# Peptides against a protein of PDB entry 3ESW, part 245

Target 1, 322 residues: chain A of PDB entry 3ESW
Amino acid sequence: NNIDFDSIAKMLLIKYKDFILSKFKKAAPVENIRFQNLVHTNQFAQGVLGQSQHLCTVYDNPSWHSIVLETLDLDLIYKNVDKEFAKDGHAEGENIYTDYLVKELLRYFKQDFFKWCNKPDCNHCGQNTSENMTPLGSQGPNGEESKFNCGTVEIYKCNRCGNITRFPRYNDPIKLLETRKGRCGEWCNLFTLILKSFGLDVRYVWNREDHVWCEYFSNFLNRWVHVDSCEQSFDQPYIYSINWNKKMSYCIAFGKDGVVDVSKRYILQNELPRDQIKEEDLKFLCQFITKRLRYSLNDDEIYQLACRDEQEQIELIRGKTQ

## One batch from the design tools (peptide; made by RFdiffusion4, then SolubleMPNN)

Design b2_p28_1_s4 (from b2_p28_1, 17 letters changed)
Fold by OpenDDE base, seed 2:
Structure b2_p28_1_s4 (fold): chain B 322 residues (1-322), chain A 28 residues (1-28)
Amino acid sequence: as target 1 above (322 residues)
Amino acid sequence: KEDEEIKKLREKIKEAIEKAEEQKKKLE
């Protein structure tokens, strides 16, 4: 009996696909109850859910993408990408072009476009006056600031002229295209939108210990790649744990297609206690939110994403990003 | 003589199928 191995392999692939697809069907009533109980009883879970409701969808705005592309110096960006690609990229294939694009966007954003703001310049005294600024605290937004999704405004007094300068912490990334300044939050917010505007698969990574960055899915590398706009960093997930000696507990990635605990990619040493939620509950939460985000996708899209997720989980377990 | 590798592969396949069917029954 010639065992048709090809037929067996095909049947196995079909059954495996069906099994994977079955996991992404509507949540069982028990899972819904577990989810509701978890979100209502665990503050960390509630925070992750709240962030997912914003971060997983907000950047999928075609109007915003158009505004970004109209605002950036695309001629300069593509000129630089083409120049770097012409040196080394032809040998590596066409898929590496997007890696060069992301690297140039990191350069352009940090060097030419956006500014780090520890303290604002004095609105009265002008440029390079931040050294004269004393923090007075934070307050709520005024009527104008409130138009741009401003949660808080940092208040500074100029030691030279005595005037007050407001530094609104805008969450509207379109407003950030105008202001072109901020800290890690503003940097990551706008840079996430920029990457999305080029049609890239991007995740927003939240670290509990007051940092945020991006991940981009490289088709060339066939994996999620660490991207930090503040650091002009590409594929350096170790910079926080090793270079900064940062202590961290949680890193959660938020994308249109899922929420993923990526802590294992970034927390290489100096791990803080993971006491905010049970590991099993966090895993359940991320899977449940991910399942909800995929409800409108077809079976082929769900299957492709599930394969990508499995590869990522294997990567995270094996520590292969070293 | 079925190659021992083929026999092992068949057993793994059978186990995977059985696990998938058991999980399907738990979801019904």
Scores: peptide ipSAE 0.006, ipTM 0.331, DockQ to the pose 0.060; fails the geometry check
Fold by OpenDDE base, seed 5:
Structure b2_p28_1_s4 (fold): chain B 322 residues (1-322), chain A 28 residues (1-28)
Amino acid sequence: as target 1 above (322 residues)
Amino acid sequence: KEDEEIKKLREKIKEAIEKAEEQKKKLE
């Protein structure tokens, strides 16, 4: 009796799929209680939840995507992508085109579109006057600034003319398309929206030690890829720990399909104490939020995402053993 | 040949964006 190995393999795959899907079923009452207790008793957990409620969904706005695409020089971007793809891309297949697109968007954003703002220019003296600016502190937004999701305004005095210049820290990425300046927060916020506007799978990575960046899921590389708009960096997760010698404790990635502790990808040395939450509780929290985000997805989507999650976890484990 | 292939890739990306936008509208 020729054992129909193909039939057995198909049956095993079905059973495995059902097993994976069973993990994403409605949270048990005990899990809901654990979650509620965790977010009420642990400030770090509450912070992660609060960030997930914003960062996992805010960039999934079709109207914003249209505004972004209308604002960017798409002709220039695609011209440059096509040029680079024509050199080497044909040998690697069609999926590499998206990697070239992300690399060009990094270049375009840093070189042509957005500006780093350590200090603002004086509103009265004009361009290249930031050297004359003295910080006076921070205050709440005025009535106009508050329209653009502004939590804080930095206040500067010009040493030359004595006038006050306001630097509002806008969280509205559409306003950032107009202002075209900021620090790591504004850079990452707008760049995350830009990548999402091209239909890409993107996560916002929050580092507890006051930095933020993106991850892009490359279909060519079949993994999450580090993307930092401030650094024009693609696939260089080591830059913080190694190049900057930065000390870090937590890196959490926020995407539409899940929340993931990605600390293992970025914290390669100089690890700070992870004392804000128990490791088991953080793992539980991220999994619980991820399940909640996937609740409306079909079985095939849930299965594909679960397979991707498993591959990422394997990658993160292996990276520590190299 | 290369120009036509690149053009097809742009069209596929555009279609993927449009599809993603449509799916989002259905979820909202």
Scores: peptide ipSAE 0.005, ipTM 0.317, DockQ to the pose 0.014; fails the geometry check
Fold by OpenDDE base, seed 3:
Structure b2_p28_1_s4 (fold): chain B 322 residues (1-322), chain A 28 residues (1-28)
Amino acid sequence: as target 1 above (322 residues)
Amino acid sequence: KEDEEIKKLREKIKEAIEKAEEQKKKLE
């Protein structure tokens, strides 16, 4: 009796797929209770949930994508991408082209498009006057600033002319296309939208120790790639722990298809205490939110994402970017 | 410290998935 090993293998693969899919079915009542209790009793969990409700969906806006693409110098961007792509001897249609696109977007954004704002220029004295600005504190937005999802306005006085300059911290990325300035929050917010506007798989990474960046899923590398618009950095997850010697406790990635603790990718040394939540509860929380985000997906999409998740978890444990 | 055993299991699973994907590509 020739054991049809191919038939057995196919059957095992089907059973495995079904098993994976079963994990993404509607949450059991006990899981819902655990989730509700966790977000009600743990402030960190509540914060992660709150961020997920915004960051996982806000960038999936086709109207915003159109506005972004209309605002960027696409001719310059693609000219530079094509030039660098051709220089390295790649053929058209290779998945690596998208990596070149992201690298050019990093260059374009930092060098040509957006500006770092430690202090604003004086509205009266004009450009390059930030050195004359003294911080007076922060206040709530006025009526005009409130139209653009502004939570805080930093107030500065010019030492030269005595006038007050307002630096509103806008959370509306469309407003940031106009203002073209900010700190890590504004940079990451708008750059996340820019990457999404090119149809890329992108996550927003929140670090508890006051930094934010992106991850892009490279089809060529078949993994999540670190992307920091402030640093014009591509695939350098070590820059915070090693280069900056930054101490960190949590890095959480927020995307349309899931929420993932990516701390192991970025926290390579100088780890701060992870005392905000139990590790098992954080894992449960991220999985639960991820499961909810995938409820509308078909079985094939769920399976593909689950395979991707497993590969990422393997990568994170190995500590090696493959 | 992830138990060495869990690490080995994950490596085996990864290899199995990669082989399955390669086989799928050959059948298309």
Scores: peptide ipSAE 0.008, ipTM 0.342, DockQ to the pose 0.100; fails the geometry check
Fold by OpenDDE base, seed 4:
Structure b2_p28_1_s4 (fold): chain B 322 residues (1-322), chain A 28 residues (1-28)
Amino acid sequence: as target 1 above (322 residues)
Amino acid sequence: KEDEEIKKLREKIKEAIEKAEEQKKKLE
C-alpha cells in the first residue's frame, strides 16, 4: 500500500496544532493546586506572580499611548528613521524599518528626551548641582507624590545651600513624561511604554540583581531583541555578563502574552546560584502565567505565539541568536 | 530495511498522535 506521505504529514500537523492548543486550555485542577501551592510557599514565585499582574498588562493602555505619542517629537523621530533607513538602501515596507525605529527611539530617548539621575540637582541651586547633594535616606511619598504611584522618595541635602531636595521614585510612566529623569527603573518603565505606544511587541525584563531592560520582538529578525534604553543598546544581550562582568541569577521577561525566563540570553558567565526556586517550578510558573494571559486569544493567535515560544526556547537552549 | 524504517516511523507517528490526544484530554 503506497504510503500517502502528504496525508500523514497533514494529519500530523493537525494533531500537533491540536496538541499545542490543548496546552493553552484551562488548567487542570492539579495544575491549579500546584500553582496555588507554589505561590503560597515560594517567595520568588509570589514575586514573579505579583510582577506579572502589573507588568504584563499596565502598558496596554490606549490613553497612555496617545499621551506618549503627543509628547514625543514624532517629526524628528520619523525624519531620523527615514534618513537612516534610506541611507542603508532599504525599500519602504520592509520589516527592518521597525528595527530602525527602535534604534532611533533609543537614541532619541537617551540623547534628547530623558536624563539619568544618580542624584537630583538641588532645587534651589539649579542645574548641574547633583555633586553637592548628600543622600539622607528614603521615606514614603507625600500626598502629592502618592498620586503618581510613588513607593519611595529619596531625600537629599544640598551641601552648598542646605536645602532638601526630594527625588520621588515614580512608577507612573505618565508622570515620567513630565519629570524626564530617573534610574534604570524609570528609564525602562517609560521606554517600555514608549515602545508599546508604537504598537510594538515589548517585554519588560527584570533582573534579580537590580537591573531592568526591555525586549522587542523584531519581525525582521524573527526573534526577541535585547533593548536597553539606559545603554542605548540594541541586540547586545552580552553587555551585562561580558562588558560589565555582572553576576546574575535570574532574568524574567514580562509581556502581555507571557512570562519567560530569559536568563540564558543574558547570563553568559558569572552565574550566581539559582536557589530561589526549583528550575522545574519556575518553568511551570512561567508557563502557567503565560497560559492565563492567553486565555482570551483565539486558536490561531495561541498557535502563532506557541510557535514563537518554541523558537525562542530553541534559541535559549542553543545560546545563539537565530 | 526501508520498509522497517517506514513501519517504525508510522508507529512513532501513531504514538505521538495518541500521546497528544491523551494530553489534550488531561488538560480538558
Scores: peptide ipSAE 0.006, ipTM 0.312, DockQ to the pose 0.059

Design b2_p28_2_s1 (from b2_p28_2, 12 letters changed)
Fold by OpenDDE base, seed 3:
Structure b2_p28_2_s1 (fold): chain B 322 residues (1-322), chain A 28 residues (1-28)
Amino acid sequence: as target 1 above (322 residues)
Amino acid sequence: KEEEEEKEIEMLKKKIEEAIKKAKEQKE
């Protein structure tokens, strides 16, 4: 009896696919109860849920994508991408072009487009006057600032002219296309939208220890790639733990297709206590939110994403970027 | 134990990569 090993392998693959798809069916009542209890009893879980409700969907706005593409110097960007891509003789295939695009967007954003704002310039004295600015504290937005999702306004007094300058911390990324300045929050917010506007798979990474960055899914590398617009950094997840010697406890990635604990990618040393939630509960929370985000996807999309998730989990366990 | 688990994971990865490659070749 010639065992048709190919037929058995096909049957096993079908059964495996069905098993994977079964995990993404509607949540059982017990899972819903566990989820509700977790988000009501654990403040960290509530925070992750709240962030997911915004960050997983806000950047999937076609109107915003159009505004971004109309605002950027696309001719300069593509000219530079084409130039760098041509140097490598196309030997690595078409999928690497997106990696060159992201690298150019990092360059363009930091060098040509956006500015770091530690302190604002004085509105009265003009450019390069931030050295004369003394912080007075923070307050709520005024009526104009509130139109652009402003949560807080930093207040500064000019030591030269005595005038007050307001630095609104805008959360509206379209307003940031106008203001062209901010700190890590504004940088990451607008840069996430920029990457999304090119049709890329992007996640927003939140670190509990007051930093934020992106991840881009490289089709060439077949993995999530660290992207920090503030640092003009591509594929350098070690910069925080090693180069900065930063202590960290949690890094959570938020994307349209899921929420993932990516702490193992970035926390390589100086790990702070992970005492905000049980590890099992955090894993459950991320999986549950991810499952909800995928409810409208077809079986093929769900399966492809599940395979990608498994590959990422293997990568995170090994601690090796392949 | 950790080295054996790593080897098993590596074998599983290779099998998955081969399966994905075959599935792409069938769509052409």
Scores: peptide ipSAE 0.007, ipTM 0.347, DockQ to the pose 0.076
Fold by OpenDDE base, seed 4:
Structure b2_p28_2_s1 (fold): chain B 322 residues (1-322), chain A 28 residues (1-28)
Amino acid sequence: as target 1 above (322 residues)
Amino acid sequence: KEEEEEKEIEMLKKKIEEAIKKAKEQKE
């Protein structure tokens, strides 16, 4: 009896697909209770949920994408991408082109478009006067600043002229297209939107130890790739733990299709205590939120994303970029 | 339950990979 291995493989694939899809069915009542109890009793879980409600959806705004694309020097960007792509001998239409695009966007954003702001320049004295600025503290936004999702305004006094300069910490990325300055928060916020505006699959990574960056899903590499706009860094997840010797406890990625604990990608040494939530509860939380984000997707989309998730989990466990 | 499901998935993956491998070896 010639065992039809092709038929067996197809049958196993169908059963496997059905099994995977079964995990993404509506949460059981017990899971809903567990979730509700977790977010009501655990502050870290509540924080992750709150972040997911914003970060997983805010960048999926077609109007914002249009504004971004109208604001960027697309001719320069694509010229540079095409130049570097051709230089490395790649043929047109290769999936690697998007990696070149992201690398150029990192360059363009850091070198040509956006500015790091430790302290603002004095509004009266002009450019390169930040050295003369003394922080006075932070306050709430004024009526104008409040229009642009401003949670806090840093106040500075110029030691030279005595004038006050306001540095509003805008969370509206469209306002950041105008201001073109900020710290890691503003950088990551706007850069996440920029990447999304090119139709890329992007996650916002929150680190508990006061840093934020992106991940881009490379179709060429078939994995999530570390992207830090502040550092002009592509695929260097080790920079925080190794280069900076940064101590970290949690890195959580927020995307339209899921929330993922990516700590294992970035925390390579100097791990801080993970005492904010039980590991099992964090895993459950991320899976539960991810499941909710996928409720409107079809079975094929769910299956493809589940396959991606599993490959990522294997990568994170093995500590090897596949 | 999650550990049992993960083990079941891993077993299913292995079986699928083995079946696909055997199917390829028969076409060569």
Scores: peptide ipSAE 0.008, ipTM 0.360, DockQ to the pose 0.699
Fold by OpenDDE base, seed 5:
Structure b2_p28_2_s1 (fold): chain B 322 residues (1-322), chain A 28 residues (1-28)
Amino acid sequence: as target 1 above (322 residues)
Amino acid sequence: KEEEEEKEIEMLKKKIEEAIKKAKEQKE
């Protein structure tokens, strides 16, 4: 009896698809109760939920994508990508072009477009005067700063002229296209929008220990790839734990299609206590938010994303990122 | 129940890997 392995494989795939789809159907009443109790009783869970409500959807704005593409030097960017692709990319296939694009966007953003701001320059003394700036503290935004989703303004006094300079911490990424300066928060915020404007699958990664970066889904590598705009880094998830010797407890990725604990990708040593939430509750929380984000997707989209999620979980367990 | 489902998925993956391995060994 020739066991029709193809028919068995097809039947298993159908059953597996149905099983996966069943997990993304309406949350059971018990899951809703568990979720509500968790976000009301656990501050970390409430924080993750609050971040997901913003970070998972804010970058999916077509008007913002148009403004970004009109602001960037696309001729320079594509010229550089085409130049690098012409050397080696044809041998690896068309999917590698997007990796070259992300690498060029990292270069362009850090070298040509955006500036790191440890301290602002003095508004009166002009450029290269940040060394003369003394921090006085932080305050709330004024009426003009409040128009651009500003929560905090850092205040500096110039030691040379005595004038006050304000450094508003804008959360509006469109305002950041104008100001072109900031720290890790502003860098990651605007760079996430830039990557999204090219139609890429991007996640915003929040680290509890005051750092943020991106992940890009590479079709060439068929995985999520670490992307840090501050460091001009592509596929170097080890830089925080190994190169910086940074101690970390949680890394959470926020994307349009899900929320994922990616701590295992980045926390390779010097792990801090994971005492903010039970591991099972964090897993449940991320899965529940992910289900909610996928509620409007069709069965085929849900299935494809679930397959991608499983591949990522296998990668994270095996430590085979590279 | 979730740990049982994860174990069941791991067992299913292992069975699929074993079936693929056996199918390769029978083609040689």
Scores: peptide ipSAE 0.006, ipTM 0.325, DockQ to the pose 0.363
Fold by OpenDDE base, seed 2:
Structure b2_p28_2_s1 (fold): chain B 322 residues (1-322), chain A 28 residues (1-28)
Amino acid sequence: as target 1 above (322 residues)
Amino acid sequence: KEEEEEKEIEMLKKKIEEAIKKAKEQKE
């Protein structure tokens, strides 16, 4: 009996594809009930859902991508990318060019484009006056600030001139192209949009312990790559746990195609109690949201993403990022 | 299975910490 191994392999692959696709079909009524109960009873789950409703879709705006590309010095960026690629990239194939692009965007953004704002300069005294600024607290946006999705305005008094300076915490990334200053939130928000504007697969990573960063899917490395615009960091997921000795409990990645608990990539030591939600409920929540985000995708797209997700889960379990 | 996966993750976290520690010690 000539066992046609090729035919068997093809049939197994088809059955496997069908099995994977079956997991991404519409949620069963019981899963919907579980989801609703979870988001209504667990505040952390509600927070993750709320973030997913914004972060998974907000950056997929073609008009914003055009504005970004018109605002950036593309000639400088590509000149620098081409220069670095010409040194080392030719030997490693065309897919590495995108890694060079992301590295240059990190450089350009931190060095040439955006500024860290611990305290604002005094609007009256001018540049380099932040040392004279005393925080008075925070308040709601005024009528002008509210146009740019501003939730909070930090208020500062100048010790020299006595005038008040407002530091609006804008969530509109297009406004951030104008203001060109902020903290980790503004940095990550605008930088996520910048990466998306180049057509890249990007996730926004939220850490419960007051930090945020990006992940980029490198076709060259065939994995999600840590990207922190504040740190000009590429593929250094260890910087928080090891370099900063930061204590962390949760890192959640938000992308157009899914929500993923990436805590295992970043929480290497000093793990805080994961007491906000049951692990099984968090896993369910992320899978359920991911499934919803993929409802409009075709079977081939769903299958490709599911294969990518499986590889990521294997990576996260096997610690292969070293 | 989950407990074995958690133990494997913890071992990997420790290996990563040790590798990073060694890499820091080589840069100083």
Scores: peptide ipSAE 0.000, ipTM 0.266, DockQ to the pose 0.026

